Peptides against a protein of PDB entry 4XPM. Designs and how they scored, part 10

Target 1, 160 residues: chain A of PDB entry 4XPM
Amino acid sequence: VMLHSKNVKGFLENTLKPYDLHSVDFKTSSLQSSMIITATNGGILSYATSNNDVPKNSINEINSVNNLKMMSLLIKDKWSEDENDTEEQHSNSCYPVEIDSFKTKIYTYEMEDLHTCVAQIPNSDLLLLFIAEGSFPYGLLVIKIERAMRELTDLFGYKL
Target 2, 67 residues: chain B of PDB entry 4XPM
Amino acid sequence: DIKGTIAFDTHGNVIESTGVGSQRIEDIGDLSKVTLDAEGFAQVQGDSLLVHLYKRNDITLAVYTSA

## One batch from the design tools (peptide; made by RFdiffusion4, then SolubleMPNN)

Design b2_p21_5_s2 (from b2_p21_5, 8 letters changed)
Fold by OpenDDE base, seed 2:
Structure b2_p21_5_s2 (fold): chain B 160 residues (1-160), chain C 67 residues (1-67), chain A 21 residues (1-21)
Amino acid sequence: as target 1 above (160 residues)
Amino acid sequence: as target 2 above (67 residues)
Amino acid sequence: MREELKKLHEDILKEIEEQSL
């Protein structure tokens, strides 16, 4: 069953939730943004953001959306370059993973003061992208996106 | 008593940090090179703190104590 | 200490999994 647009957005909204570990005194902020974008053009198919305090149709909203579009494009470009670079695929910023016999890679990218993580949905033309504050540790961000990817099996193999 | 913790993955990236561990992220480089015993444990003496290491499922936990 | 360390490791992982999608 293919995910409806509303279902995808709801899924992305759920990924925004922070970690709050009680076994140790550690908690994160919510993700700033969560997106599904095209691997070809970096176009945003669906997104969720924790910054919902911006009035609709305001200049600030337009700037926020434009910023997301810019970040998605930049990250797509970097991802595309790394997918064609053997050295980058063997760096500590690349995590090869296998989900249900499908291979993919998780990349971490520093975007200004933000921590980002991107992964190709297995055998698809889609990327899952998390944007977090700089305080969100990369190791945990990688775990988060891997676990989220496992819930997107309906999108495995999706071609544009 | 635990003074802090660091959990990190095989790439040396932090999963969580607390207490004095949050101020000693640079220790990961050295801690990742420590030889663990057959059960996945090790102890390393730091500057003034003892670091207790345990690795399982590709995640290393470092616990800082005074002794 | 070893048992405490092992338990803490397991607890951390358990919480991460519980709070992940």
Scores: peptide ipSAE 0.792, ipTM 0.961, DockQ to the pose 0.984
Fold by OpenDDE base, seed 3:
Structure b2_p21_5_s2 (fold): chain B 160 residues (1-160), chain C 67 residues (1-67), chain A 21 residues (1-21)
Amino acid sequence: as target 1 above (160 residues)
Amino acid sequence: as target 2 above (67 residues)
Amino acid sequence: MREELKKLHEDILKEIEEQSL
């Protein structure tokens, strides 16, 4: 089954959900944004945002999308730099992971007051990007994106 | 009587924090260096609280108690 | 305390997995 654009959008919307742990008194906010972007240019292929109170086609929506585009480009650039820097790949901001024999890396990046993490979809030209509030712990954010990545096997090997 | 918790990964990044643990994230640096016993447990005396450590599957849980 | 700690650790992980995609 091929994951089409509409299916991807729905998937990303589902990733926005917060954690609400009952074993301990801990809960997170929803992700601010979840995106699939190109590793080449940082172009947004699909995105979801928790800020749905903005009317469609409004100037606020446009500004929000523009902000996402900017963040995507910045994160893509940082990711590209780190992928070409062996030292950065051994920092605490890099999590090497293996999914179904495919290797990839999860990077955490502080973007102003936001916590972000990005990972290349294995063997693809695509990046999965989560943007969360600063209160969202990085360790949990990494777990979240790793688990999400496991559900995107249809995109493994996707080339532009 | 748990006063708080911190769960953190092998990179020292927080997974969750509660109670007094939320105010002691800086403890992770020292807690990550604590030698655990064969079962993955340790106790560390903090400034005013006792920290109980348990590590499994690369995730360390720190529980803060008064004693 | 050890058993309680171990159980809490397990419970946390279980919840995280249940609430992850």
Scores: peptide ipSAE 0.793, ipTM 0.961, DockQ to the pose 0.983
Fold by OpenDDE base, seed 4:
Structure b2_p21_5_s2 (fold): chain B 160 residues (1-160), chain C 67 residues (1-67), chain A 21 residues (1-21)
Amino acid sequence: as target 1 above (160 residues)
Amino acid sequence: as target 2 above (67 residues)
Amino acid sequence: MREELKKLHEDILKEIEEQSL
């Protein structure tokens, strides 16, 4: 089944859901934002946010979108730098992973008080980006984004 | 009687933490260096609590107990 | 204790997988 643009939006919305573990007394907040951006210039192709009660076309919505654009650009720039830095690729903030014989890397970045995680969709010009509160642990965030990428096979190899 | 837990990955990043474990994230540095037995278990006396370790599938679970 | 610890480890992972996409 092909992943349509509308389906991508819905997919990202689904990634926002928190973890609520009952085996131990542990739960997370929802992700603040989930995005697919271009690896080339950090442009947002699709996004979802937990703040859904902002009126459409309002000043608050514009400010929110602008904030996402700024964060996506900053993270893309950092990602690009790290992809060209052997030292950074061997840090504990980089997780090399393989999905169905495709290799990619997951990076964790502290952005102000937020925890972020970004990964290149295998063999594509796209990045998947999660933004969470600082209380969301990085180890779990990495697991979350890795599992999410496994569901985006339709985007593997996508070139702009 | 579990007082808390920490689960962490091979990079030393937290997956989950509860109870006293949430206040002892700094223990991961030392816990990650503990030699586990052939079945993936170890016990470490840390501070006033006993730490029970189990590692499988590159995820280490630390359980804090009084004894 | 070992059996309980092992079970807890597996339960945590199971829940994480169930709640992941």
Scores: peptide ipSAE 0.792, ipTM 0.961, DockQ to the pose 0.987
Fold by OpenDDE base, seed 5:
Parts: structure tokens; sequence; C-alpha cells
Structure b2_p21_5_s2 (fold): chain B 160 residues (1-160), chain C 67 residues (1-67), chain A 21 residues (1-21)
């Protein structure tokens, strides 16, 4: 099944769901945002957010979208820098992973009080980006995005 | 009785934390250096609590108990 | 205690996998 824009939106919405562990007394909040952005310019191709209480076309909605655009651009820039920095690729903020023989990297970035995680979809011009509250542990966020990427095989190798 | 837990990955990042473990995230630095036995277990004294360690599949679980 | 710890570890991972996309 080929991913279309509508399918991608639904996928991203599904990634927003929190963890609620019962084996231990631990639960997370929902992701604040989930996005697919371009690795070239940080442009948002698709996104989902847990904050759906803002009226459409309102000033608050515009501000929210603009905030997402700003964050995506900043994270893309940091990602681009790290991809060209061997030292950063060996830091604890970088997780090399392999999915179906395709290699990629997961990066964690602190953005003010938010925890973010970004990864290049294997061999593509696209990045998957999760934005969570500061209470969302990075180790779990990495697991979450890695598992999510495994479901995006249709986008592997996608070039703009 | 379990007083808390911390699960963390090989990068020292938290996967989950509960109870007293949530207030002892800084312990990960030392816990990650503990030598585990052949089965992946260890016990270490952390402050006033005993820490039980088990590592499998690159994830370490620390369980805090009084004894 | 070892068996309990091992079981808890397994349960945590299982739940994470079940609740991951």
Amino acid sequence: as target 1 above (160 residues)
Amino acid sequence: as target 2 above (67 residues)
Amino acid sequence: MREELKKLHEDILKEIEEQSL
C-alpha cells in the first residue's frame, strides 16, 4: 500500500498516543507534535498535533503553525550540522540504527523545555520529527521514533 | 518492597522511572559502569537503598529496595 | 529477586512494544 497524504496524516496522528505502562507505575503525555519535514529546507510536508482546541484560521492557530515551522527549521539545521560532524555523531544524542539493511541515525535535541527526536527516513530527503514535553524520557522517545520509522518503508529512498 | 525503578538505555537515557527512581536519575552514570555477572545481574548500594540491576537487550533495569 | 527482576524487565519491554506504533 502506497502512502498518500491522507494516509501519512493519519499515521502521524497515531504516533501522538502516549505510553501507559502497567508493569510499573509509569505513563507519559501524548506527543505534542509529530511531523514529516524535508531534510533540505525543513519544510513541513505533514504534521499532527495534540492541541486541536484552537479554532481554525484563528490567530492562535497561525501562531501555533508558525511555531512548528520555526522548530522544524531549527531542528533541521541542527540535524544538518550534526550529519557533517563526526564528533556529534558519536555523542550520546545520536543513535545509529539499521532498518531492513538501511542505515540511519536518530538524534535527540532539547528545544527550550521540550524534548525532540528526529531521524532521517532511510535513504530519503525526509525527516521524521517528534516533539514531546520535557517529562517524556529521551530513551523512550528514541524507541518510539525507531518503531515508527519501521512502518514508513514506503518512504524509504524517497527523493524530492 | 520496591521503592522505585529506572530503566535506561546504553546511552544513559531514561526509558522509564518510578518512585524514588524518578528522583535518582543521576545514579545512571554510576549504574552504567557496574560490572554485571554472566546472567546480567548485579547489586549495588545507592545512598540508603539497595539497587538491583538487570540488563538484557541493551536495556538496564534498576530496582530500588530497602534491602 | 532475580526472577522477579527478570520478569519485570520482560513485562516493561513487552508493554512498550505493544504500545508502540
Scores: peptide ipSAE 0.792, ipTM 0.961, DockQ to the pose 0.986

Design b2_p21_5_s4 (from b2_p21_5, 9 letters changed)
Fold by OpenDDE base, seed 4:
Structure b2_p21_5_s4 (fold): chain B 160 residues (1-160), chain C 67 residues (1-67), chain A 21 residues (1-21)
Amino acid sequence: as target 1 above (160 residues)
Amino acid sequence: as target 2 above (67 residues)
Amino acid sequence: MKEELKELHEKILEEIESQLL
């Protein structure tokens, strides 16, 4: 069964949920945003946001989406630059990972006061992007996005 | 009696922190350099707390206790 | 204490994995 647009949107919405660890007294906030964007231009193909209490087609919604577009473009640019920089790929902000037989990289980026994490969906022209508050630990964010990518096998190898 | 915890990855990034651990994130730099035994354990005496370390699957757990 | 550490470590990981999508 192939992931269609509705399934992708629903998947991203589900990624927003926080962690609440009961073994220790620790819990996170929800992700601010979860997106699938193009690796080429940073265009948003699908997105979910925790701030969804805004009426559709309202000016506030438009501004919110525009902000996401800006962030996605900026992060794509940083990602693209790092993908062409061997030194950056060996920094602590880069996590080489292997999912099944596919290799990819997870990058963490500080965007103002937000914690972001981006990864190329294996062998595809797509990036998965998580945006969280500064209180969301990077180590956990990396785990989250890696596990999320494992659920997007239908998008592996997707080319624009 | 656990006073706090820090879990961190091989890059020194936090996975979780609680209690006094949340106030001692800077300890990760030193804790990551500690030599663990064959089973992945170590103990480090801090300023006023004892830090118990356990690493498995590239995740290190630090538990802070008074003794 | 060692056994407690192992158990806590395992519990944390299990919780993280169980709270996926």
Scores: peptide ipSAE 0.768, ipTM 0.957, DockQ to the pose 0.870
Fold by OpenDDE base, seed 3:
Structure b2_p21_5_s4 (fold): chain B 160 residues (1-160), chain C 67 residues (1-67), chain A 21 residues (1-21)
Amino acid sequence: as target 1 above (160 residues)
Amino acid sequence: as target 2 above (67 residues)
Amino acid sequence: MKEELKELHEKILEEIESQLL
């Protein structure tokens, strides 16, 4: 079954929800944004944003359409650079992973005070991108995006 | 009594932290180098706190208790 | 204490896995 754009948006919306661990006294904020962008141009194909307690009416509000476009482009550019840099791929900011025999990489990027995580959907021209507050731990963010990517098998191999 | 926790991955990145663990993120560097026993456990005595370690599935859990 | 630590580790993982979608 083909995953239509409507279905993709619904999936991304579901990824926004926070973690609330009851075994320990730990909980996160919601993701600020969850996006699927093109690896070629950083264009946003689908996105979801949360209504977080962020300052409104700010020129630099992360949930604004303009800022999302800017961040997606910046992250795509950084990702592209790292994909062509062997040393960067061996840094602590890069997690090589294998999903159903497909190899991909998860990158963490600090964007000012925000924590971001991006990964190429296996064998595709698409990137999955999470944007979170700085309080969201990178280790947990990586787990989140890996598990999310495992649910996007319909997009594996997608070419523009 | 548990004074706090840190869970971290093989890259040294935090998965969760609570209590005094949230104030001791810098300990991860040293904790990641601790030799674990065959079952994945270790104990490390620090600055008045005892750290109990358990690693499984590439995730290390550190539990801080009083010495 | 080891059992408690092991149990806590398992619970954390289970909670993480159950809260994705």
Scores: peptide ipSAE 0.767, ipTM 0.957, DockQ to the pose 0.869
Fold by OpenDDE base, seed 5:
Structure b2_p21_5_s4 (fold): chain B 160 residues (1-160), chain C 67 residues (1-67), chain A 21 residues (1-21)
Amino acid sequence: as target 1 above (160 residues)
Amino acid sequence: as target 2 above (67 residues)
Amino acid sequence: MKEELKELHEKILEEIESQLL
């Protein structure tokens, strides 16, 4: 069974929900955005956003989508650079991980006042991208995206 | 009484923080260097608070108390 | 105190894992 576009969209929407830990007095905001983009051009294949208060077909909606496109492109470019930089791969901003014998890396990037993390879906031409507010801690964001990738096995090996 | 907590990963990045822990994120650098016992525990006297450490599965939990 | 730390650590992890999706 292959993940269809609609199924992927629903999955990304589910990743938006915040953490609310009851064992300690800690909770996060929702993710601002969750996206699957191409590793080649940074093109958005699917996305979800928590900003649903913008009227459809409005100038604000168009600007919002354009902003996502811009962010995805910038992050893809940084990711591409780091994938060709051994020193960056050994920084605290890079997490080598292994999922079902497949190796990949999770990168954290500060983008203005936002916290972002991105990871290549194993053996694929796709990147999973989370964008959160600055209050969302990086360690938790990394855990979130790693666990999310484990649920995207249908996309492992996907080539454009 | 617990005054706060910090949970952090092996890269020194925060997973969660509460109470006074949220104001002591800079402690992670030193806490990550503390030698833990065979069961993963340690205690460190801070400037004004006692820090209780426990590490398992690459996640360190620091609990701040007055004593 | 050690047992309390272990318990709290475990609870945090369980909550994180259960709130992914």
Scores: peptide ipSAE 0.767, ipTM 0.957, DockQ to the pose 0.867
Fold by OpenDDE base, seed 2:
Structure b2_p21_5_s4 (fold): chain B 160 residues (1-160), chain C 67 residues (1-67), chain A 21 residues (1-21)
Amino acid sequence: as target 1 above (160 residues)
Amino acid sequence: as target 2 above (67 residues)
Amino acid sequence: MKEELKELHEKILEEIESQLL
């Protein structure tokens, strides 16, 4: 199934939903945001947020969008630095993974009080980015983004 | 009688925690060093609780019990 | 206890895998 731009946004919206483990008494909050951004400039190609109660064209909406743009740029910059840093690639904040014979890396970054996770979509110029509250454990966040990437095969090899 | 749980990955990052496990995240450092048997199990006596360990697919589950 | 651990571990994994989308 081809992922068009509208389908991508719907996919990202679906990733926002929380985990609720009934086998144990554990549940998470929803992701604050889920995004696909460019690895080159950190530009947002598609995004979804849990807080959709902001009126359109309001100052709060502008601040919200601008905040996402700022976070995307900051995370892209840090990701770019780490991709060129051998030590960072061997830290506990980096998870090398292989999906369908493509190698990529998952990075966890603390951004203020938020937990973030970013990964390059295999062989592409795109990054998948999850932003969650600080209560969302990193181990689970890494699993979530890895599993999500496996569903984005249509974007593998995408070049700008 | 389970008092709590911690599940964590090979990097020592939490996947889930419940009950007393949520208050013992610092135990992961020591638990990750425990030698497991051929089936992936181990038991470790804590301060007042017994910790049961099981690892499979790079995920370790720690279950805290009174005995 | 061992079987209980295995079952719980498996249930956790199944729930995680089934709640992505």
Scores: peptide ipSAE 0.768, ipTM 0.957, DockQ to the pose 0.856

Design b2_p21_8_s1 (from b2_p21_8, 9 letters changed)
Fold by OpenDDE base, seed 4:
Structure b2_p21_8_s1 (fold): chain B 160 residues (1-160), chain C 67 residues (1-67), chain A 21 residues (1-21)
Amino acid sequence: as target 1 above (160 residues)
Amino acid sequence: as target 2 above (67 residues)
Amino acid sequence: MSKEELKALHDAILEEIESQP
């Protein structure tokens, strides 16, 4: 099944859903944001946010979007730096993973009081980016983004 | 009775935490160094709590109990 | 707490995580 733009948006919206475990009394908040951005420029191709309570076309909405753009650019820059830093790639903030025959890395970054996680979609010019509250544990965030990325096979190898 | 839990990955990052475990995230450093038996189990006696460890699929679960 | 119970809880957690988005 081909992943169209509309499908991507819906997919990202679905990733916002929190974890609610019953085996133990543990639940998370929803992700604040979920985005697909370009690895080259940090441009946002698609995004979803749990904060949709802002009126459309309002100044607050514009500011929130601009904030996402800022964060995406900052994370992209950090990611780019780390991709050229062997030491950073061996830190506890970097998870090398293999999906099918493709290798990629998942990075966790603290952004102010937020927990973020970013991963290059295998063999592509795209990054998947999750932004969560500080209460969202990194280990689980990594699992979440890995599982999500496994469902984006249509974007594997995507070049701009 | 279970007083709390911590699940963490091979990087020492938390996957989930509950109860007293949520207040003992710093224990991961020591717990990750505990030698597990052939089945992946271990027990560590703490202050007033006993920690039960089990690791499989690169996920370690620590369960805190009173005994 | 027995080993069996501990293992069961571990596996239950893992299964729940894998079954959710």
Scores: peptide ipSAE 0.785, ipTM 0.957, DockQ to the pose 0.895
Fold by OpenDDE base, seed 5:
Formats: structure tokens, C-alpha cells, sequence
Structure b2_p21_8_s1 (fold): chain B 160 residues (1-160), chain C 67 residues (1-67), chain A 21 residues (1-21)
């Protein structure tokens, strides 16, 4: 199934769903945000957010969108730096992974009190970015973004 | 009688935590260094709690019990 | 706690994680 802009938006909205384990008494909050951004300048191509209590076109919505733009740019910059730093690629905040013979890396970044995770969609100019509350554990966040990446095969090799 | 759990990955990052495990995240550093048997199991006595370890598929589960 | 119970709990956690988004 080809992922159009509308399909991508729906996909990102679905990634917001929390984990609720029954084998152990453990549950997470929903992701605050899920985004696909450009690796070149951190521009947001598509996004979803759990903050649906904000009226449309309100000042609060504008501020929230601007905040997402700022965070995406900052994370892209950090990602770019780490991609050019061998030492950072060997830290515990970097997860080398292979999906369908394509190699990529997952990075975890703490942004203020938030937990974030970013990964380059294999062989593409795009990054997948998850933003969660500080209570969302990094190990689970990494698993979540890896599983999501496996569902974005239509974007593998996408060049701007 | 389980008092808590911690599941963590090979990087030492938490996957889940419950009960007393949520208050003992700092134990991961030591637990990750424990030698496991051929089947991936180990037990470690810590404080007043016994920690049961099992690792498979690069995920380690630690279960805290009173005995 | 037995090895069987510990392994079962580990596997259950993994299965639940893989079955959710």
C-alpha cells in the first residue's frame, strides 16, 4: 500500500497509542507527538499529537506547533552531529539496527523533561521522531520506533 | 510473591518496571554484569530481596521476591 | 519462583509488546 500524505498522517496517529501490559502491572502514557521530518533541515512533513484539547487556530495551538518545529530542528541538529561522531555512535544512546537488509540507527535524546527517540528511515532523507513524557522508558521507546519503522517500507529510499 | 520487576535491554535502558523495581533502576548496572548459566538464568541476593534473572532475545527480566 | 515461571513471564511480556503498537 502506497503511503500518501493522508495515509502517513493516519499512521502517525496510530503510533500515539500507549502500551498497557497485563502480564505485569505496567502501562505508559500516550506519545505526546509523532513526526516525520526532513534530515536536511528538520522540516516537519507530517505529525500527530495527543494534545487534542487545544482549539483549532487558537493561540495555544500556534504555540504548540511552533514548539514542535523548534524541537524537531534541535533534534535534527543533534542527530546530524552524532552521525558525524564515531564516539557518539558507540554510546548507549545509539542503537544500530537492520531492517530488510537496510542499516539505520536509533538515537535517544532527553529534551528537558521529555524522552525523545529519532531514527533515519533507511536510505532516505527522512527521520521518524517520537516525543514522550519522561515516564516513558527509553528501552520501550526504542522498541516502539523500530517496530514503526518496519511498517514504513514505502518510504525506504525516499529522496527529497 | 513478586514484589516488583525490571525489564531492560542490552544498553541498560528500562523496558518496563513495577513495584519495588521502579525504585531500584540503579540496580541495572550491577545486574547487567551478573554471569548467567547456560539457560540464561541467575539469582542474586540483594538487601532483603532476592532477584531472579532471565535473559533471552537481548532482554533481561529481573523479578524481586522476598524469598 | 521457578525457572519455568520466570521464563513464562519473560515470554509473556515480549508477546504483549509485539502485539501492541
Amino acid sequence: as target 1 above (160 residues)
Amino acid sequence: as target 2 above (67 residues)
Amino acid sequence: MSKEELKALHDAILEEIESQP
Scores: peptide ipSAE 0.783, ipTM 0.957, DockQ to the pose 0.897
Fold by OpenDDE base, seed 3:
Structure b2_p21_8_s1 (fold): chain B 160 residues (1-160), chain C 67 residues (1-67), chain A 21 residues (1-21)
Amino acid sequence: as target 1 above (160 residues)
Amino acid sequence: as target 2 above (67 residues)
Amino acid sequence: MSKEELKALHDAILEEIESQP
């Protein structure tokens, strides 16, 4: 069964859910945003956002559509640069992974006070992008996005 | 008995942290260099706490105890 | 704590992570 636009949206919404571990007293916030964007120009094909509580004296700009567009473009640009930089690919912020014999990379990027993680959907022109609060640990964020990509096999090899 | 925990990956990035572990993220640098036994275990004496280490599936768990 | 307890905790954490989205 192929992924339709509605299916992709629902999938991204599900990725927003937080971790709540019971073996240890640890829980995360929900992801702020989850997106599929084009690797070519950072265009948003689908996205989901959480209705997170904003501090009483803060401006709510993070989950605005315009802000998401800006962030997606910035992250795409950084990703593109790193994909052409051998040193960056060997940095601590790059995780080479293999999914169903397809090789890809997961990158972590600090964006202001947010923790972000981006990965190219294997052999495709698409990127999966997670945006979380700074309290969301990078190691867990990487695990989350890897597991999510494993569920997007219908998009493997997708070319624009 | 457990005072806190840190779980971290092979890149030294945190997966989870609790208790005193949340205040000792900087320990990961040293903990990642500890030689584990054949079963993946080690113990390291900290400043005041004993750290119990176990690594499997590229995830290291550090448990802080008083003894 | 014992090695058994430490291993059990590690495995429990891993299982929980794998069981959640």
Scores: peptide ipSAE 0.783, ipTM 0.957, DockQ to the pose 0.892
Fold by OpenDDE base, seed 2:
Structure b2_p21_8_s1 (fold): chain B 160 residues (1-160), chain C 67 residues (1-67), chain A 21 residues (1-21)
Amino acid sequence: as target 1 above (160 residues)
Amino acid sequence: as target 2 above (67 residues)
Amino acid sequence: MSKEELKALHDAILEEIESQP
């Protein structure tokens, strides 16, 4: 069963939820945004954002959406560059991972004051992108996106 | 008597930090170089705090205690 | 802090992370 747009949206909304650990006194903020974008041009196929208090069709909403489009494009471009750079793939900001025998990479990128991570959905033309506040630790962000990708098996191998 | 914690991955990136650990993220560089015993444990005495290390599943936990 | 306590805390943290989205 393939994920419909509505299902994907709901999934992404769920990924926004913060971590709240009880074994130690540690909690994160919610993700600012969670997106599935195309690896080809950085086009947003689906997205979820925190701060849903912005009225629809408002200038603030437009700015927010435009900002997401800009960030997705920038991150896609950097991801593309890194995917063609062996040295960058062995940098500290690249996490090679294997999910169900499929190999992919998770990249962490500092975008202004935000912490971001992006990963190609295994063998697909799609990227999963998390945008968080600077207080969200990269190590945990990487874990989060890896776990999220494990729930997107329906998109493995998806080609545009 | 835990004063703080830092959990970090094999890349030296923070997974979580609490207490004094949140103020000692820079310690990860040195902590990651500490030789662990066969069970994955180590202790490092630093200034007034003792750092307890345990690594498993590619996650290192550093616990800061007074003793 | 004993090794057992340290291991337990490590495992607890890991378990919590794995149990949350």
Scores: peptide ipSAE 0.783, ipTM 0.957, DockQ to the pose 0.886

